# Peptides against a protein of PDB entry 6UG1: the designs that were tried, part 58

Target 1, 304 residues: chain A of PDB entry 6UG1
Amino acid sequence: SNEERKRRKYFHMLYLVCLMVHGFIRNEWINSKRLSRKLSNLVPEKVFELLHPQKDEELPLRSTRKLLDGLKKCMELWQKHWKITKKYDNVGLYMRTWKEIEMSANNKRKFKTLKRSDFLRAVSKGHGDPDISVQGFVAMLRACNVNARLIMSCQPPDFTNMKIDTSLNGNNAYKDMVKYPIFWCEVWDKFSKKWITVDPVNLKTIEQVRLHSKLAPKGVACCERNMLRYVIAYDRKYGCRDVTRRYAQWMNSKVRKRRITKDDFGEKWFRKVITALHHRKRTKIDDYEDQYFFQRDESEGIPD
Target 2, 301 residues: chain A of PDB entry 6UG1 as posed
Amino acid sequence: SNEERKRRKYFHMLYLVCLMVHGFIRNEWINSKRLSRKLSNLVPEKVFELLHPQKDEELPLRSTRKLLDGLKKCMELWQKHWKITKKYDNEGLYMRTWKEIEMSANNKRKFKTLKRSDFLRAVSKGHGDPDISVQGFVAMLRACNVNARLIMSCQPPDFTNMKIDTSLNAYKDMVKYPIFWCEVWDKFSKKWITVDPVNLKTIEQVRLHSKLAPKGVACCERNMLRYVIAYDRKYGCRDVTRRYAQWMNSKVRKRRITKDDFGEKWFRKVITALHHRKRTKIDDYEDQYFFRRDESEGIPD

## One batch from the design tools (peptide; made by RFdiffusion4, then SolubleMPNN)

Design b2_p13_6_s1 (from b2_p13_6, 6 letters changed)
Fold by OpenDDE base, seed 3:
Structure b2_p13_6_s1 (fold): chain B 304 residues (1-304), chain A 13 residues (1-13)
Amino acid sequence: as target 1 above (304 residues)
Amino acid sequence: MEKELEEVLKEWE
């Protein structure tokens, strides 16, 4: 019905705000000065020097290569620090079906909300789910004065799915769900004027995204709970930016149709949510990023 | 270390 379509759109919007606020709160928690002092001690001086290479005026690419080597070594150090990767409780922050949402409304499950103190302890000990691990890795890079962003792929329920029963086929192994991350890192490369994508936990990869990312979900089974629609970047200065364009190869043709921003009302609403979570002034880094997004929109073209 | 932090902070100003 038209009423059910309106209801699903409303629940999608509400759920999206809750997820974006969750990302904001986690980004604040990883800025903890106490945590920063502990995590900086995990990074040897030689690795710190690689994270902060001198500008090579002859070949700026040499400086980028040092930064990439530093980031690789930081991923190795982080793996040594992280002792216990817990499985998610149920599906974590992966996408729920409409049926699962209806069933959860009936079951007053006390969501065991992780407190800030418990989070800081989990990161410090290296014990937690993959999201806590990625968030801790971003905190370690920030403790080393690296301009590192927390990236969150927000997974609200699909308001474009109008099926009554949205039950997943019972064979969706936990492995298919977690094949692609929900949280990852971006690092600013001041030499190339680009963001570097870092997944320290799931794929254990570093990439400079041009047209496609390895972190973009591919295949039916993994896309059921991980649909790339809202990739939000949270920086150390409490900036909040939509970076979906980086990771979406087909932003205009495919991804836009699955976003609340498909219509002018949804675009204006989503812009208000981003603005409410963005607590810093614009910088030259934002100008370089917006120029890159513009070039990506031109290169994709208008969807036929 | 502090100078590099200031340079990184100036990239944010």
Scores: peptide ipSAE 0.014, ipTM 0.521, DockQ to the pose 0.020
Fold by OpenDDE base, seed 5:
Structure b2_p13_6_s1 (fold): chain B 304 residues (1-304), chain A 13 residues (1-13)
Amino acid sequence: as target 1 above (304 residues)
Amino acid sequence: MEKELEEVLKEWE
């Protein structure tokens, strides 16, 4: 019905705000001074120097290569620190079906919300789910004065799916779900004037995204619980930016149709949510990023 | 350490 379509749209909006606020709160927690002091001790001086290379005036690419080597070594150090990767309880922050949402409303199971103290302890010990591990990695880079963003792929229920029964039957459903991350890192490269994408936990990869990312979900089974729609960046100064354009190859033709921003009302609403979570002034880094997004929109073209 | 923190902070100004 038209009423059920409206209900699913509004529930998607509410769920999206809750996810974006969750990302914001986790970004505040990883700015903990106590955690920063502990995590800086994991990084030896030689790796710190690679994270902060001098500008090569002849070939700026040499400086970028040092930074990339430093980030690779930080990923290796992080793997040594992280002792226990817990499985997600149920589906974690991956996309739920409409049926799962309806059933969860009936089950008064108190989701034990992880407290800030428990999060800081989990990161400090190296014991937690993959999301806590990525968030801790961002905290370690920030402890080494690296301009590192926490990235979250927000997975609200699909308001474009009007099927009643969306039960996902399959023994491999968990493996397909966790094949691609929900959280990752970006690092600012001051030499190339670009964001570097870092997945320290899942794919264990570093990339400089041009047209497509390795972190973008591929295949039907993987996309059932992980649809690239809302990739939100949280920086050290409490900036909040929509960076979906970086990771979406087909933003205009495919991704936009599955976002609340497909219509003018949804665009204005989503902009208000981003603005409410953005607590810093604009910088030259934002100008370079917006220029990159503009070039990516022109290169994709407007779908006929 | 302090100089690098100041440089990172200046990149945000």
Scores: peptide ipSAE 0.015, ipTM 0.533, DockQ to the pose 0.021
Fold by OpenDDE base, seed 4:
Structure b2_p13_6_s1 (fold): chain B 304 residues (1-304), chain A 13 residues (1-13)
Amino acid sequence: as target 1 above (304 residues)
Amino acid sequence: MEKELEEVLKEWE
């Protein structure tokens, strides 16, 4: 019905706000001074120097290469620190079906909300789910004064799915769900004026995204619980930005139609949510990023 | 922030 379509749209919006607020809170927690002091001790001086290379005036790419090597070594150090990767409880922050949402509303399962103290202890011990591990990695880079963003791929239920039964076949193994991450890191390269993508936990990869990312879900089974629609970046200064354009190869043709921002009302609303979560002034980094997104929109073209 | 989030949520109630 038209009513069910409206209900699913509104519930998608509410769920999206809750996810974006969750990302904001986690981004605040990883700025903990106590955690930063502990995690900085994991990074030896030689690796710290690679994270902060001098600008090579002859070839700025040499400075970028040093930064990339420093980030690779940080990823290796993080693997040594992290002792226990816990499985997610149920589906974690991966996308739920409409049926799973209805069933969960009836079950007053007290989701044991992870407290800030428990999070800081988990990161400090190297014991937790993959999301806690990624968030801890971002905290370690921030402890080394690296301009690292926490990236969250928000997975609200698909309001464009109007099927009554949205049950996934039970064969969609936990392995297919977790094939691609929900959280990752970006690091600002001041030499190339670009964001570097870092997945320290899942794919264990560092990339400079041009047209496509390795972190973008591919294949039907993986996309059922991980649809790239709302990739939100949280920086160390409490900035909040939509960075979906970086990771979406087909933003205009495929992604936009699955977002609330497909219409002017949804675009205005989503802009209000981003603005409410964005607690810093605009910077020249934002100008370079917006220019990159503009060039990516022009290069994709308008879908036929 | 919390107030602005509450305002954004109230526009949907």
Scores: peptide ipSAE 0.005, ipTM 0.471, DockQ to the pose 0.550
Fold by OpenDDE base, seed 1:
Structure b2_p13_6_s1 (fold): chain B 304 residues (1-304), chain A 13 residues (1-13)
Amino acid sequence: as target 1 above (304 residues)
Amino acid sequence: MEKELEEVLKEWE
């Protein structure tokens, strides 16, 4: 019905806000001074120097190469620190079906909310799910004075799906679900004036995204629980930015149709949510990023 | 370490 379509749209909006607030809270927790002091001790001086290369005036690319080598070594150090990767409880923060949401509303199961103290302990011991591991990696880079963002791919239920949900079957569904990450890192390259994408846990990759990312879900099975729609960046200064354009090859033709921002009401609403979570002034880094997004929109063109 | 923090902070000004 038209009423059920409206209900799903409003529930999607509420769920999206809850996810974005979750990302904001996790970004605050990784700014813990106590955690920072502990994680800085994981990075030896030689790796710290690679993270902070001098500007090569002759060839700025040499400085970027040092930074990339430093980030690779940080990823290796993080793998050594991380002792236990727990599986997600159920689907974690991956996308639920409408049927799963309805069933969860009927089940009075007290979800154990992870407390700040438990998170800090988990990161400090190297024991937790992949999301906690990525968040801890961002905390380690920030402890080394690297301008590192926490990235979250928000997975609200698909309000464009009006079908009756079939039960997603068993063990293969989990493997397909976790094939691509929900959380990752971005690092500012002051030499190239670009964000570097780092997945330290899932794909264990570093990339400079041009047209497409390796982190963008591909294939029907992977997209059932991980649909790239709302990629939100949380920085050290409590900035909040929509960076979906970086990771979406087909933002205008495909991704926009599945976002709340497909209409003017949804666009205005989503901008208000971003503004409410953005607690810093605009910087030159934001100007370079917006220029890159503009160029990516022009190069994609308007879908026919 | 402190000078590099100041440089990173200047990127946010």
Scores: peptide ipSAE 0.017, ipTM 0.568, DockQ to the pose 0.021

Design b2_p13_6_s2 (from b2_p13_6, 6 letters changed)
Fold by OpenDDE base, seed 5:
Structure b2_p13_6_s2 (fold): chain B 304 residues (1-304), chain A 13 residues (1-13)
Amino acid sequence: as target 1 above (304 residues)
Amino acid sequence: MEEELEEVIKEWE
């Protein structure tokens, strides 16, 4: 019905705000001074120097290569620190079906919300789920004065799916779900004027995204619980930006149709949510990023 | 350490 379509759209909007606020709160927690002092001790001086290379005036690419080597060594140090990767309880922050949402409303299962103290303890011990591990890695880079963003792929229920029964049948459903991350890192490269993408936990990869990312979900089974629609960046100064354009190859033709921003009302609403979570002034880094997004929109073209 | 903090602050100005 038209009423059920409206209900699913409004529930998607509410769920999206809750996810974006969750990302904001986790970004505040990783700025903990107590955590920073502990995590800086994991990074030896030689690795710190690679994270902060001098500008090579002849070949800026040499400086970028040092930074990339420093980030690779930080991923190796992080793997040594992280002792226990817990499985997600149920589906974690991956996409739920409409049926699962309806059933969860009936089950008063108190989601034990992880407290800030428990999060800081989990990161400090190296014991937690993959999301806590990625968030801790961002905290370690920030403890080394690296301009590192927390990235969150927000997975609200699909308001374009009007099917009632979307029960996902399959013994491998968990493996397919966790094949691609929900959280990752971006690092600013001051030499190339670009964001470097870092997945320290899942794919254990570093990439300079041009047209496509390895972190973008591929295949039907993987896309059932991980649909690239809302990739939100949280920086150390409490900036909040939509960076979906970086990771979406087909933003205009495919991704936009599955976002709340497909219509003018949804675009204005989503802009208000981003503005409410963005607590810093604009910078030259934002100008370089917006220029890159513009070039990516021109290169994709407007679908006829 | 202070100079690197200042450079990182200047990237945000």
Scores: peptide ipSAE 0.008, ipTM 0.466, DockQ to the pose 0.020
Fold by OpenDDE base, seed 1:
Structure b2_p13_6_s2 (fold): chain B 304 residues (1-304), chain A 13 residues (1-13)
Amino acid sequence: as target 1 above (304 residues)
Amino acid sequence: MEEELEEVIKEWE
């Protein structure tokens, strides 16, 4: 019905806000001074120097190469620190079906919310799910004075899916679900004036995204629980930015149709949510990023 | 409905 379409749209909006606030809270927790002091001790001086190269005036690319080598060594150090990767309970923060949401509402199961103290302990011991591991990696880079963002791919239920949900079957569904991450890192390259994408846990990759990312889900099975729609960046100064344009090859033709921002009401509402979560002034870094997004929109063109 | 979602945002700030 038209009413059920409205209900799903509003529930999607509410769920999206809850996910974005979750990302904000986790971004605050990784700014813990106690955690920072502990994690800085994981990074040797030689690796710290690579993270903070001098500007090569002859060839700025040499400075970027040092930063990339420093980030690679940080991923290796992080793998050594991380002792136990827990599986997600159920689907974690991956996308639920509408049927799973309805069944969960009927089940009075108290979800155990992870407390700040438990998170800090988990990161400190190197024992937790992949999301906690990525968040801890961002905390380690921030402890080394690196301008690192926490990235979250928000997975609200698909309000464009009006089909009756079939039960997603067993063991293969989990492997396909976790094939691509929900959380990752971005690092500001002050030499190239670009964000570097870092997945320290899942794909264990560093990339400079041009047209597409390796982190963008591909294939029907992977997209059932991980649909790239809302990629939100949380910085060390409590900035909140929509960075979906970086990771979406086909933002205008494909991704926009599955976002709340497909209409003017949804665009205005989503801007209010971003503004509410954005607790810093605009910087020159935001200008370079917006210029890059503009160039990517022009290069994609308007879909026919 | 817009007001309810704005209230939810304000309650979480």
Scores: peptide ipSAE 0.006, ipTM 0.515, DockQ to the pose 0.127
Fold by OpenDDE base, seed 2:
Structure b2_p13_6_s2 (fold): chain B 304 residues (1-304), chain A 13 residues (1-13)
Amino acid sequence: as target 1 above (304 residues)
Amino acid sequence: MEEELEEVIKEWE
């Protein structure tokens, strides 16, 4: 019905706000001065120097290579720090079906919310789920004065799915769900004027995204609980930015149709949410990023 | 619906 379409759109919007606020809160928690002091001690001076290379005026690419090597070594150090990776409780922050949502609304399930103190302890001990591990890795890079963003792929229920039964086929193994991350890191490369993508936990990869990301979900089974629609970046200065364009190959043709921003109302609403979560002034880094997104939109074209 | 979503956003500011 038209009513069910409105209900699903509304619930998608509400759920998206809750996810984006969750990302904002986790981004505040990883800025903890107490955590920063502990995590900086994990990074040897030689690795810190690689994270902060001098500008090579002859070949700026040499400076980028040093930064990439420093980030690789930081991933290795992080793996040594991290002792226990917990499985997610149920589906974690992966996408729920409409049936799962309806069933959860009927069950007064007290969600055990992780407290800030428990999060800081978990990161400090190297004990938690993959999301806590990624968030802790971003905290370690920030402790080393690296301009690292927390990236969150927000997974609200699919409001474009109008099926009554949205049950997933029972064969969606936990392995297919967790094949691609929900949280990762971006690091600003001041030499190339680009964001470097870092997944320290799941795929254990570093990439300079041009057209395609390894972190973009591929295959039907993986996309059922992880649809790339809302990739939100949270920086150390409480900036909030939509960076979906980086990771979406087909933003205009495919991804936009599954976003609330497909219409003018949804675009205006989503802009209000971003603005409410964006607690810093614009910088030249934002200008370079917007220019990159513009070039990516021109290169994709508008689908006929 | 729009007003309720704006109120929810304001409660988190």
Scores: peptide ipSAE 0.005, ipTM 0.503, DockQ to the pose 0.126
Fold by OpenDDE base, seed 4:
Structure b2_p13_6_s2 (fold): chain B 304 residues (1-304), chain A 13 residues (1-13)
Amino acid sequence: as target 1 above (304 residues)
Amino acid sequence: MEEELEEVIKEWE
């Protein structure tokens, strides 16, 4: 019905706000001075120097290569620190079906909300789910004064799915769900004027995204619980930005139609949510990023 | 922030 379509759209929006607020809160917890002091001790001086290379005036690419090597070594150090990767409870922050949402509303399961103290202890010990591990990695880079963003792929229920039964076949193994991450890191390269993508936990990869990312979900089974629609970046200065364009190869043709921003009302609303979560002034980094997104939109073209 | 988020939610109710 038209009513069910409205209800699913509304619930998608509410759920999206809750996810974006969750990302904001986790980003604040990452900035813990106590955690930063502990995590900085994991990074030896030689690796710190690679994270902060001098600008090579002859070939700026040499400075980028040093930064990439420093980030690789940080990823290796993080693997040594992290002792226990817990499985997610149920589906974690992966996408739920409409049926799962309806069933969960009836079950007053007290989700044990992870407290800030428990998060800091988990990161500090190296014991937690993959999301806590990624968040801790971002905290370690920030402790080394690296301009690292927490990236969250927000997975609200698909409001474009109007099927009554949206049950996934039970064969969608936990392995297919977690094949691609929900959280990752970006690091600002001041030499190339680009964001470097870092997945320290899942794919254990560092990339400079041009047209496509390895972190973008591929295949039907993986996309059922992980649809790339809302990739939100939280920086160390409490900036909040939509960076979906970086990771979406087909933003205009495929992704936009699955977003609330497909219409002017949804675009205005989503802009208000981003603005409410964006607690810093615009910077020249944002100008370079917006220019990159513009070039990516022009290069994709208008879908036929 | 929480108040601004509540306003953004209320505009949709």
Scores: peptide ipSAE 0.006, ipTM 0.502, DockQ to the pose 0.748

Design b2_p13_6_s3 (from b2_p13_6, 7 letters changed)
Fold by OpenDDE base, seed 5:
Structure b2_p13_6_s3 (fold): chain B 304 residues (1-304), chain A 13 residues (1-13)
Amino acid sequence: as target 1 above (304 residues)
Amino acid sequence: MKEVLEEVIKEWE
């Protein structure tokens, strides 16, 4: 019905705000001075020097290569720190079906909300789910004065799915779900004027995204619970930015149709949400990023 | 944040 379409759209919007606020709160928690002091001790001086290379004026690419090597070593150090990777409780922050949402409304399942103190303890001990691990890795890089962002792929229920039964049948559903991350890291390269993508936990990869990312879900089974629609970046200065354009190969043709921003109302609403979560002034880094997004939009062209 | 949630709730009514 038209009523059910409206209901699913509004529930999607509410759920999206809750996810974006969750990302904001986790980004505040990883800025803990107490946690920063502990995590800086995990990084040897030689690795710190690689994270802060001098500008090579003859070949800026040499400085970028040192930074990439430093980030690789940080991923290795993080794997040594992290002792226990817990499975997600149910589906974690992956996408729920409409049926699962309706069933969850009837079941007063006490979501055990992780407190800030418990989160900081989990990161400090190296015990937690993959999301806590990624968030802790971003905290470690920030402790080393690296301009690292927390990235969150927000997975609200699909308001474009009007099927009555949206049950997912499959024995490998968990493996397919966790194949791609929900949280990752970006690091600012001051030499190339680009963001470097870092997945320290899931795919254990570092990439300079040009046209597509390895972190973008591929295949029907993986996309059932992880649909690339809202990739939100949270920086160390409490900036909040939509970076979906970096990771979406087909932003205009495919991704936009599944976002609330497909219409003028949804675009204006989503801008209000971003503005409410963005607590810093604009910088030259934002100008370089917006220029890159513009070039990516022009290069995709008009959808057929 | 509160205003954005209130706008979403008002459209449900």
Scores: peptide ipSAE 0.025, ipTM 0.648, DockQ to the pose 0.434
Fold by OpenDDE base, seed 2:
Structure b2_p13_6_s3 (fold): chain B 304 residues (1-304), chain A 13 residues (1-13)
Amino acid sequence: as target 1 above (304 residues)
Amino acid sequence: MKEVLEEVIKEWE
């Protein structure tokens, strides 16, 4: 019905705000000064120097290569620190079906929320789920004065799916779900004027995304619980930015149709949510990023 | 909903 369509749209909006606020809170927690002091000690001086290369005026690419090598070594150091990767409880922050949401609404399940103190202890010990591990990795890079963003792929229920039964096939569901991350890192390359994508935990990859990312879910089974729609960047200065354009190959033709921003009301609403979570002034880094997004929109074109 | 909302709400309490 039209009423069920409206209900699912509003529920999607509410769920999206909750996810974006969760990302904001985790981004605050990883700015802990106590955690920063502990995590900086994991990075040797030689690796710190690679993270902060001098500008090579003859060949700026050499400076980017040093930064990339430093980030690779940081991923290796992080793997040594991280002792226990826990499975997600149920589906974690991956996308739920409408049926799962309806069933959950009827069940008074007391969810055990992770307190800030428990999160900081988990990161410090190297014990937790993949999301906690990624968040801790961002904290380690920030402890080394790297301009690192926490990236969150927000997975609200699909309001474009009007099917009543959206049951998923069970056998490989967890493996397919966790094939691609929900959280990752971006690092600002001051030499190339671009964000470097870092997945330290799942795919263990570093990318300079031009047109597509390895972190973008591929295949039907993987996309059932991980649909690239809202990739939100949280920086160390409490900036909040929509960076979906970086990771979406087909933003205009495919991704936009599955976003609340498909219509003017949704666009204005989503802009208000971003603005409410964006607690810093604009910078030249935002100008370079917006220019890159503009070039990506022009290169994709308008779908016929 | 209650799970993520409760997770978010309890992170604010």
Scores: peptide ipSAE 0.019, ipTM 0.655, DockQ to the pose 0.057; fails the geometry check
Fold by OpenDDE base, seed 3:
Formats: structure tokens, C-alpha cells, sequence
Structure b2_p13_6_s3 (fold): chain B 304 residues (1-304), chain A 13 residues (1-13)
């Protein structure tokens, strides 16, 4: 019905705000000075020097290569620190079906809240789910004075899906779900004037995204619980930015149709949510990023 | 509805 369509749109909006506030709170928690002091001790001086290379005036690419090597070594150090990767409870922050949302409303499960103190302890011990691990990796890079962002792929229920029964009845449903991450890292390369994508936990990859990312979900089974629609970046100064354009190859033709921003009302509403979560002044880094997004929009073209 | 929001909200407490 038209009423059910309106209900699903409204619920998608509410769920999206909730997920975006979660990312904001986790981004605040990883700025803990106590955690920063502990995590900086994981990074030896030689690796710190690679993270902060001098500018090569002859070939700036040499400086970028040092930074990339430093980030690779940080991923290796992080793997040594992280002792226990817990499975998600149920589906974690992956996308729920409408049926699962309706069934959940009937079964008052006492969800155990992860308190800030428990989170900081989990990161410090190296014990937690993949999301806590990624968030801790961002905290370690920030402890080394690296301009690292927490990236969150927000997975609200699909308001464009009007089917009642999406039975995800597969023995491999969990493996397909966790094939691609929900959280990852970006690092600012001051030499190339670009963000470097880092997945320290799932794919264990470093990428300089041009047209497409390895972190973008591929295949029907993987896309059932992970649809790339709202990729939000949280920086160390409490900036909040929509970076979906970086990871979406087909932003204009495919991704936009599944976003609340498909219409003017949704665009204005989503801008208000971003503005409410963005607690810093604009910088030259934002100018370089916006220029990159503009070039990506021009290169994709308008879908016919 | 309330519980998924409560799950997401409770992960923030």
C-alpha cells in the first residue's frame, strides 16, 4: 500500500539517524586520551617515521610510498595486538530485513549495551567484534598523530524493497554477510592530496580509490545485508561527511535510487542530519575532497 | 521497530 511505503520510508530515516549517531559516539570514544597513550606504545619509532615522511621535493610519490609502507606495518602490528575476534551478535550493524524488524518488535530481547568503559577495555585488550577492532585501529593511527577517519557504511532497511518475505535461508548467510566490512579507515595523504582507504580487519587491504573500491559489496548474497548507500566519514575533529561518492562506482545510475536523497525533501533532510553531526570548520582537505567528488560525478555522467 | 532502534540506541549507552 501507499501507507506501507510511507511507513518504511519513515522507519528508514529514523534508523539511518540512529546509525549515524552511533558512528559519531564511537568516533568520540576512540578520541580517548587514555586509550591514545596505550595504543601509541604499539607503534615503534621506525614505523612512526614512515607515517610522517619528509616531503620529497623531487618526487612526492616517494613520500606517499613511505606512508603506505608505514600503514602496512601498522596493520601487521594491529593483527599482533588483536587476540580475539568475536562474531557479531545476530547480524550486528548489517542490514535487517523488514520481517526481522517486525519479529524483533514482538520479542523484547534485552540487548546488552556496550558501555564506553567496556569498549575502551576491549580495544586495549584486543578482544571484540570486527567493528571494535577497526575503531581501535583508527584510534592507534590517531595516537600516532595520523589524520585518520572512521568510515561507517550505514545499513538502514531498504525502503525500496516492498517484498514482505526476504527469507535469507542460507547456511553461508553469516559468511556472505561479513565478506565486506561495515567499518573501515581513511588516512589523509598530504603529498597526493587524497584519502587512502584502509581495511585493517576484513580484507586487510590498503587502497587508493580511483573509480571503484574493493570494499564495495559485489554479488547478490553479499548485497542482501550490505548495500553501499550511506558511507559516512568521522574525523578526529568531529567532522562528519558523506563520502559515498568515493566508493560508489554507479552513484547517479544505481545508488541514488536507493537513498533518501533521491528527492529534494530527502536531500534537504539528510543535509540537516550531516550538519547536526559536523562539529568543525571547513578545511582545504574538504576542498580537495569535494573537487575529487565533482570529477567523479562528471566522469560517471548523468544516467540516460 | 522499537527493538531494532533500541538495539542501535542501546549500543550508544
Amino acid sequence: as target 1 above (304 residues)
Amino acid sequence: MKEVLEEVIKEWE
Scores: peptide ipSAE 0.017, ipTM 0.648, DockQ to the pose 0.054
Fold by OpenDDE base, seed 1:
Structure b2_p13_6_s3 (fold): chain B 304 residues (1-304), chain A 13 residues (1-13)
Amino acid sequence: as target 1 above (304 residues)
Amino acid sequence: MKEVLEEVIKEWE
């Protein structure tokens, strides 16, 4: 019915706000001064120097290469620190089906919320799920004065799916779900004027995204619980930005149709949510990023 | 419903 379509749209919006607020809270927690002091001690001076290369006036690319080498060494140090990777409880923050949502509403299960103290302990010990591990890695880079963003791929239920039964049956459902991350890192390269993408935990990759990211889910099975729709960046200064355009090859033709921003009401509403979570002034870094997104929109063209 | 989602956003501002 039209009523059920409206209900699913509004539930998607509410769920998206809850996810974006969760990302904001986790971004605040990783700014902990106590955690920063502990994590800075994991990074040797030689690695710190690579993270902060001098500008090579002859070839700025040499400075970018040093930064990339520093980030690679930080990923290796982080893997040595991280002792226990826990599986997600159920589906974690991956996309739920409408049936799973309805069944969970009927089950008055006490959700155990992770407290800030428990998170800080988990990161300090190197014991937790992959999301906690990525968040801790961002905290370590920030402890080394690196301009690192926490990235979250928000997975609200698909309001475009009007099927009554959306149950996912399959023995490999968990493996397909966790094949691509929900949380990752971006690092500002001041030399190239671009964000570097870092997945320290799942794919263990560093990339400079041009047209395609390795972190973008591929294949039907992986996209059932991980649809690239809302990639939100949280910076050290409590900035909040939609960076979906970086990771979406087909933003205009495919991704936009599955976003709340497909209509003017949804666009205005989503802008209000981003504005509410954005607690800093605009910077020249935002100008370079917006210019890159503009060029990516022009290069994709208008979908036929 | 639009109002409820705007209220939820305002409660977090």
Scores: peptide ipSAE 0.019, ipTM 0.623, DockQ to the pose 0.127

